# Peptides against a protein of PDB entry 3V4L: the designs that were tried, part 68

Target 1, 386 residues: chain A of PDB entry 3V4L
Amino acid sequence: GQPLAKDKVALLIGNMSYWEHPKLKAPLVDVYELTNLLRQLDFKVVSLLDLTEYEMCNAVDEFLLLLDKGVYGLLYYAGHGYENFGNSFMVPVDAPNPYRSENCLCVQNILKLMQEKETGLNVFLLDMCRKRNDYDDTIPILDALKVTANIVFGYATCQGAEAFEIQHSGLANGIFMKFLKDRLLEDKKITVLLDEVAEDMGKCHLTKGRQALEIRSSLSEKRALTDPVQGAPCSAEALVRNLQWAKAHELPESMCLKFQCGVHIQLGFAAEFSNVMIIYTSIVHKPPEIIMCDAYVTDFPLDLDIDPKHANKGTPEETGSYLVSKDLPKHCLYTRLSSLQKLKEHLIFTVCLSYQYSGLEDTVEEKQEVNVGKPLIAKLDMHRGL

## One batch from the design tools (peptide; made by RFdiffusion4, then SolubleMPNN)

Design b1_p12_6_s4 (from b1_p12_6, 7 letters changed)
Fold by OpenDDE base, seed 2:
Structure b1_p12_6_s4 (fold): chain B 386 residues (1-386), chain A 12 residues (1-12)
Amino acid sequence: as target 1 above (386 residues)
Amino acid sequence: MTVEIVSFAADV
């Protein structure tokens, strides 16, 4: 019979906005495209951008809580990285220059913890450089890994080599994701699928001799990302896992706000990633005596580090949101909340209505405070040390 | 349109 997964869980991390290192562009599109593909494959996907060391550790811990016996686990990382002594290190956005193993997450440590969960399949897709870091002479003393025949590594590049992005017209894609996305939905053993991606990358004139996919696998069974999830979650653990994932992906409900002047606004919410949300406002009713009317959002929690200059834009693209703009209503003001993982308390903000009456020169303002609770990933309280 | 290929290498 076809192999069954008990469940399928993926953590996708894209680091771009480094503090002390060159900024990347590709992880934005690559994490988004991979999220949509893995959702079509019935994965529970957590997608996170621009994580600090602490936030990456907590994201991995929350991912490990979703893993259990026979669950398929997939970790994707796009960002800066290095490889020392056969250990792969993912670099957080707050990593110092130079960074060391103490500032980074070791993928082989994550693999050890996944093996303790008795997972059905462990897939690592690492879209990072694999050069040695000469500033880190630390040899990680890794405990001996269990001999499990269920591990697959897809490295975007060879050992000691660089990974690359292709920039075109202001957008960028990683070379690895560019080829992976065309095959990811195929009903093939994951190692066969990755081998076909390696062949496609090797045929491209842009990538040939610059970047090559390396596959490392112990996978003895014919397992695919297309393998069906075993039927309805009957166990208490499966129900808890489904509830935990659902909490991390619950958007605030759309709201209709009514002001004293008789203006009605629609306040809506859209997810770009598990830690990135767009707020949009639109005027849905205006009395005829009001000639001009705008609805702004302001007074956000300081933990979100929202620059007011980037809030209340006339297009999603002006906020830095290029991916979900087609699914958003038109004729709104848009605000992109990145870094929802930093939110310790409820998301409370002010909606400010500015308007003018016919025949009055002075602008009038009305304000309403809105509490939308903890949106998306903020429900996992990732800032609480376990 | 010029396609640019940019490394993920950090200046380490």
Scores: peptide ipSAE 0.304, ipTM 0.838, DockQ to the pose 0.799
Fold by OpenDDE base, seed 5:
Structure b1_p12_6_s4 (fold): chain B 386 residues (1-386), chain A 12 residues (1-12)
Amino acid sequence: as target 1 above (386 residues)
Amino acid sequence: MTVEIVSFAADV
C-alpha cells in the first residue's frame, strides 16, 4: 500500500541578522516559500527567523515534542554553518567571532533525538556552508546513532564547499531553494526528488561548478513528502500534537476600538512567520467635525526591541514585510513585530488617536491600552531559561 | 537586472 505518515511536522529556521558575522538575505524568502509549499503538503510548519543559540535550542525542543512514532519530521536550516569531522553545525545569530561547537547546534545531535521518537521519516535540508572551521578543534563525542533506515540529508553544497545566494533588486534566494521549490510538490520518493533537484542545479550555468547538492540517505522505504497523513483515529497523541501546533499559530482576534470622540479604529493582526507578526490599524469611522485623525501603536514591551522609527508605516514594505503585503488590507498603518520569541509577558501596547476638530488649532489625544495575550510562538515561552 | 552571487561563508 502507499506509505502513510502518522503526522507531518516541519521546523524551518532562517538566520540572517548575525551580530558578529556577515548578514544574509536569502533565508527570509527561502523560509517563507518553503513554509507555503510544506503547508500544501499538509505539514504542520513552525517557521522562525533570526534565533539566538538559546532560542534555537528551545525551537528544536518544541519541534521534538511534536514528533512521535511514524511522524514525518523535517528540519530546514538556512544561515551560516560549518562541518567538522562529518558533523554539521548551525550558527545562531548571537554566535561570537570566531564561533565554536559550544556556540552552535549540532544537527547529528538533533537526529539522535529524532531517532528516539521513532519517527517514520527524518529529513534534513541544510542550506549552509560545509567548510571546516579551523577555530574549532573539538571532536564531538556523538553517542552511537540507532540503525534507522529512514534518514535523508539534502546538503545545499558539497563537503568542504560554500553555499550561495542569488541577489536580485534587494531580494535573494538560496541556490538550493531556487531548484527545490520547483519540485517539492512532486509525488516522488524524497531521495528521487532531491536527485532531480541535483540534476537541475548541475544544468544551470550560474550554479554548475559552483554549488552541487549532496544527498545522504539510509531511506529503505518509498517515502515521499506527498504521503498522506493517516486519517483519524484521534489518538490522544495526535490531539496533543494538533493542540501544541495550534497554540504556536494562534493570532489575536481583530478588534474594533471606539474612542470618546466617536472615531472607530480597526486593529488587525497577520502572521508573516511563527515569530513575526504584522499589526495594522485603520480609521473605519470618523465624525464629520473631526478634520484630521491619525491612529498609531506605541508602548510595546521592552523585550521586543521595537524601534519607533520602523513602526506605524504607510506600507507593509516600509516595515520590512515584503512577503505578506498582498494579503494585508490596504490604507492602514503597519507595524512589524519580528522577535515574538523574546516576549516574556502578554503583548500589551497603546493605541493612540491624535485628532483635530474643525475650528480648533489644538490637537487632542485619546489612548487605549490593548492586551492581546501571547501571540503565535510567544505562547511556547521560548525564553523561560533567561 | 544585475545578478549578484553571494557566499554564505562567514568571515571567521
Scores: peptide ipSAE 0.311, ipTM 0.841, DockQ to the pose 0.811
Fold by OpenDDE base, seed 4:
Structure b1_p12_6_s4 (fold): chain B 386 residues (1-386), chain A 12 residues (1-12)
Amino acid sequence: as target 1 above (386 residues)
Amino acid sequence: MTVEIVSFAADV
């Protein structure tokens, strides 16, 4: 019979905004595109950008809580990385220069933990460099992996080689994602799909002799990303998993704020990623006596590290949001919250209305505090270990 | 349009 997944869960991490290392661009688009594709494949996707070591550890721990017997687990990583002694290390954004294994997440350790969950399939898609880090002489004594015959690694590049992005018009895609996205929805054994991606990459003049996909697999069954989720009554564990995932993806409801002057503001929310939300404000009603009126958001929690210079923009793109701008209302002020994983408490902020009456030169301000609870990933309380 | 290919290498 066709293999069935008990469930399908993906963690996608894109690290770009490194503190001590060159900034990347591709992970933004690549995580977004892969998220949309995996959602079409009925994956529960957690998508996270720009994680510290601690935040990456917590993201992996939360991902492992979503895994269980017969669940398909997919980990995608795009960012800096290295490979020492056949161990792949994902580099967090706060990693020092030089970084070592103690500052990084070992993929093989994650695989070990996934094997303990008795997963139906483990897929790793690693869009990172595989050069040796000569500053890390640590030989990880990893326990022997279990023989589960359900493991697939897609390495964006060969051992000892670099991965690359293609930059065009201010956007970038990883070379791996560029070819992967065209085939990801195909009903094929995952290793066959990746072999076809490798062939496509090898035929392209831009990538030929620069980057080649490496597939490492121990997959005894014909498993595909298209394999249907088992429609049997959800076990208690499957219900918990569904609730946990839903909790991490719940947006605040849109609000209509009414000010004393008679101005009405719509406050809306959109998810770009599991840790990235856009707030938008629009004036939906203005008394005719009010000639000028602006509604801006301020007084965010300090944990979010919001630069006021990037808040209240006239376009989503000016906030750094290029991907969801088509789905957003027009003629708003936009604010991008890119670090929702840092939020320890409820998201409380102020909506400030600045307005002017006809025939009065003085601007008047009215303020309303808004509490939207814990949006998106902030509901997982990833900080409970600090 | 010029396409730039940039490495993910941390070493510049």
Scores: peptide ipSAE 0.305, ipTM 0.832, DockQ to the pose 0.714
Fold by OpenDDE base, seed 3:
Structure b1_p12_6_s4 (fold): chain B 386 residues (1-386), chain A 12 residues (1-12)
Amino acid sequence: as target 1 above (386 residues)
Amino acid sequence: MTVEIVSFAADV
């Protein structure tokens, strides 16, 4: 019979904005494209950008809470990384230079924890370098993994080799994701799908002799990412899992703000990632006596580390939001909140209306405080592990 | 259109 997944859960991490290492670009597009594809495959996807060590640990812990017997788990990582003694280390954005295993997340440790959940399939897609880190002499003594026969690794590159991105017109896409995305929706055993991706990479003139996919698998069954999820959640655990995922994807409701001057503002919210939200403001009503008005957002929680210079842009692209701009209303002011995982409290901010009356030289300001609760990933309280 | 290929290597 066709294999059934009890559920399908994916954690996607893209690290780009390293503090002490070269910045990357590809993880932005790669995580976004993969998120959209996995959603079409009925995965519950958590997509996170630019995580610290602590935030990555918490994201993995929350991901593990979504796993259970017969659940398909997929971990994707794009960023800096290394491989020592056959152990893969994902490098957080706050990793020191040089980094060590103590500053990084070991994928094999995550695999061990996934095996304890009795998952139906464990897929790791690692879009990172696999060079040895000579500054880390730690030999991880890992306990013997259980023989679960349900593990698939797709390494973007060979052992000891580099992964690459292709930069074009200010955007980048990882070489691995470039080929993976074209096949990911195919109803094939995941190892067969990845083998075809490896062939495509090997045929391309840009990638031939530069990067090659490595597949490592113990998968004994014909499992595919296309495998249907079993019907309605029948267990309390399945309901809890659905609720946990839903919390991480709940946007604030759009608001209509009314100012004393008679200006009405639409305040809207859009998710780019589970930890990245766009706020947009638009003037929906203006009295005729007001010649010009703008609605700025300000006074954000300090935990979000929002630079006011990057807030209130005339285009989504000026905020660094290139991916969701087509789905946003036009003629707004846009602000990108890129670190929602840092939000400990409710998202409270000020909407400031600046306006001018006909025949007055001076600008007038009115302010309203807005509380939108905890948006998206901020509802999971990723900080609870302290 | 210049295509640039950039490594994910950290300068460590």
Scores: peptide ipSAE 0.315, ipTM 0.841, DockQ to the pose 0.802

Design b1_p12_7_s1 (from b1_p12_7, 8 letters changed)
Fold by OpenDDE base, seed 4:
Structure b1_p12_7_s1 (fold): chain B 386 residues (1-386), chain A 12 residues (1-12)
Amino acid sequence: as target 1 above (386 residues)
Amino acid sequence: SAADEAALVPMS
């Protein structure tokens, strides 16, 4: 019969906003597009941007809690990286320059932990450079991997080579995701699918002789990303996994705020990623005596590091949100919260209504505090341990 | 072509 997955879980990490390294652009689009494709494949997807070392470790730990016997696990990473002695290291955004293995996450260590979960399939898609880091002389003593015959690595580039992004004036995929996305929904053995992606990349004149996909696999069974999730009975474990994933994706409910002046504001929330939320405000009712009226969000928790200069924009794009802008209501003020993983407490903020009456020169302000609890990934308390 | 202006930037 066709193989069945007990469940399908994906962790997607895109690191772009490095502190001590060149900033990237492609991981934003690549994580977003891959999230949407994997959701169409019935994956439970956690999508995270711009993680520190500590936040990456916690994201991997939470991902490993979603894994169990016969579950398909997929890890995607886009960002800076290196390969020493056949070990792949993902570079966190807070990594020093030069970075070392002690500042990075080893993919083969994650694979070891996934093998302890008795997973049905382990897929790693690594959109990072594979150059040797000459500043890291550490020879990792990796424990021998178990012979599970359920492992697939798709590397965006060859060993010792660079992976590239296409920097255009607009949003563009990395080279790997550009070709992967066109085939990802095909009902094929994952190694056959990746081989076809490698052929498509090999036909591209831009990457010819610069970047080539490498596939490393030990996959004895015909497993595909299209393999159906095993239906009921829902084990207690499957219920816990579903609840844990649902917590990481729970948006605040939209609110209708009523001010004393008779203005009504709609406050809404949209997820861009598991750690990125857009807040939007719209005026839904205004008394005729009020000539000008704006609703600003302010007084965010300090842990979110929200620059007021990037808040309350007339377009989603001015906040740095280019991907979900089509699904957002128009004629709002928009604020992008890009670091929800940093939120230790409830998201409490102020809605400030600024307005002017006809025939009064002075601007009047009314304020309402809003508590939306812990949105999205902030429910997982990724800071437990400091 | 719009393809010729693609600056390949290394992710290294």
Scores: peptide ipSAE 0.290, ipTM 0.754, DockQ to the pose 0.665
Fold by OpenDDE base, seed 5:
Structure b1_p12_7_s1 (fold): chain B 386 residues (1-386), chain A 12 residues (1-12)
Amino acid sequence: as target 1 above (386 residues)
Amino acid sequence: SAADEAALVPMS
């Protein structure tokens, strides 16, 4: 019969906003497009942007809690990286310059932990450089991997080579994702699918002789990303996994706020990623005696590092949100919360209505506090280990 | 071309 997955779980990490390293652009689009494709393949997807070392460790630990016997696990990473002695290191956004193995996550350590879960398939998609880091002389003594015959690596580039993004005047994919996305939905053995992606990438004149896809696999079975999930979760572990994933994807409900002046505001929420949420406000009712009114969001938790200069924008694009802007309501003020993983407590903030009456020059303000609980990834309490 | 090289940014 067709192989069945007990479940399918994916962790996608895109690091771009490095503190001590060059900023990237492609991981934004690549994580977003891959998230949408893997959801069409019935994957439970956690998508995270711009993680510190500690936040990356916790995201991997939470991902490993979702893994169990016969579950398909997929890890995608886009960002800075290196390869020393066949060990792949993912570079967090807070990594020093130069970075070392002690500041980075070793992919082969994650693979070891995935093998302990008795997974049905382990897929790593690594959109990073594989150049040697000459500042890191550490030879990691990794324990020997188990012979599980269920492992696939798709490396965006060859050993000792660089991976590239194409910086045009607009949003662009990395070179790997540009070709991967066109084939990802095909009902093929994952190694055959990646081989076809390698052939398509090999036709690209821009990367010819600079970047080539490498496939490393030990996969004895015909496993595909299209393999159906086994029916209704009958185990207690499958129920817990489904509940844990659902909690990490729950948006706050839209609210209608009523002010004393008779103005009504619609407050809405949209997910861009598991750790990135857009808040939007709109005036839905205004008394005729009020000539002008605006609804601002303010007084956010300090842990979110929200600059007021980047809040309350007239377009989603002015907040740095280019991907979900088509699906958002028009004629709002928009605020992008890009670091929901940093939220320790409930998301409490103020909605401030500033308004003017006809024939009065003075502006009046009314304020309401809003508590929306823990949105999205903030429900996983990624900070409980500090 | 120099334009094609200027479009490729390494993810190193």
Scores: peptide ipSAE 0.304, ipTM 0.756, DockQ to the pose 0.751
Fold by OpenDDE base, seed 3:
Structure b1_p12_7_s1 (fold): chain B 386 residues (1-386), chain A 12 residues (1-12)
Amino acid sequence: as target 1 above (386 residues)
Amino acid sequence: SAADEAALVPMS
């Protein structure tokens, strides 16, 4: 019969906004598109952008808590990276220049921890360079891996080679995701699917002789990403896993704010990623005596690093939100919270209504504080280790 | 094209 997954869990990390390294663009689109595809495959997906070393460690730890016997685990990473002595290192956004293994996450260490969970399948999709870092002479002493025969690596490039993104004027995928996305939903053994992706990438004139997919597998069984999840969670552990994942994806409820002037504001929330939320405000009722009014969001927690110059935009795109704009209501003011992992406390902010009465030149302001609790990934308290 | 080559950025 077709194998069953006990559950399916994915962690997707896209690092772009490096402090000391060249900024990337593709990880934004790649993580978003892969998230939507894996959700269609009944994966529980945590999608995170622009993580520090500490935040990446915590994201991996939270991912490992979702893993158990017979669970399918998928880790995707898009960002800067290197490979020394057959060990793959994912580079956090706060990594120094030059970075070293002490500043980076070793994928083989994550694999060891996944093997301790007795997972049904371990898939690593590494959309990063595999060039040697000559500034890091550290040879990781890895303990001997268990022979679990359930491991698949899809490397976006060959050993010692670079992986590339295409910097067009618009949104574009990285080279790996461009081909992976077209096949990911196919009911095929994951190694066969990746081999077909490798053939498709090999036909691309842009990457010919520059980038080629490498597949490394010990997968002894016919397992696919399409393998059905075993029915309703029958164990306490499965219930805990489902609840933990659900908490990390719970948006605040939309609110109707009523101001003393009689203006009503709809405050709404949309998830772009597990750590990225769009806040939008719309005027749903305005008294006729008020000629102009706008509802601004302000006074965000300092931990979120929200620049007011990037808040309260007339379009989602002006906030840097290009992916979810079609699913957002029109004629709002939009604010993108891109660092929800940094939120230690409840998300408290102010809605400021600025308005003008007919025949008065002076603007009037009313303010209302809003507490929306811990949105999305902020419910996991990823900072509890500091 | 030479324009397509200029669009490839390494993720190193």
Scores: peptide ipSAE 0.299, ipTM 0.754, DockQ to the pose 0.856
Fold by OpenDDE base, seed 2:
Structure b1_p12_7_s1 (fold): chain B 386 residues (1-386), chain A 12 residues (1-12)
Amino acid sequence: as target 1 above (386 residues)
Amino acid sequence: SAADEAALVPMS
């Protein structure tokens, strides 16, 4: 019969905004496009940008809670990385310079934990450098992996080589994602699909002799990313998994705020990633006696590190949101919350209405506090260990 | 016109 997945779960991490290392750009587009493709493949996708070591550990732990017997697990990482002694290390945004294994997440440790869950398929897509880190001489003592015959690694580059992004003046994919996205929806064994991606990359003149896809696989079965999910959640564990994923993707409902002056504001929310949300405000009703009227959001929780200079912009693009701007309403003020994983409490903020009456020079302000609970990834309580 | 050679930046 056709292989069936019990469920399909993906964790996508894109690190760009490094503190002590060169900033990247491709992971933004790569994580976004891969998220949309994996959703079309009926994956439960958690997509996270710019994680610290602690936040990456918690994201992996939450991903492992979604895994169970016969579940397909996919981990994608785009960012800085290295490979020592055949162990792959993902570099968090807060990693020191130089970084070491103690500051990084070992992919083979994650694989061990996935094998303990008795997963149906383990796919790793690693869009990172594979050079040796000469500042780290630590040999990880890894326990022996189980022989599960269900492991696939797609490395964006060869062992000891670099992975590259293309710096254009606009948004561009990394080299690996540029070719992967064109084939990812094909109904093929995952190792055959990745081999075709490797052939397509090998034709690119930009990467010829600089970057080549490496595939490592123990996969003995004809498993594909297109494999259907086994029907309705028949187990209590499958119901819990579906509820946990749904919580991590629940947006606040749009609100209509009414001010005493008779102005009505629409407050709306959009997800860019599991940890990135756009807030937008629009004036939907204004009394004719009010000549000027603006609606600002302010007083965000300190844990979100919101710079007021980047809040309340006339376009999504001015906030750094280039991907979801087409799906947003026009003529709003936009604010991007890029660090929802840091939110320990409810998202409480102020909507401030500034307005002027006809024939009065003085501006009037009205304020309303808004509590939207824990949006998106903030519902998983990634901070439970502190 | 030099085509802006797309600078490959390493993800190192």
Scores: peptide ipSAE 0.300, ipTM 0.754, DockQ to the pose 0.623

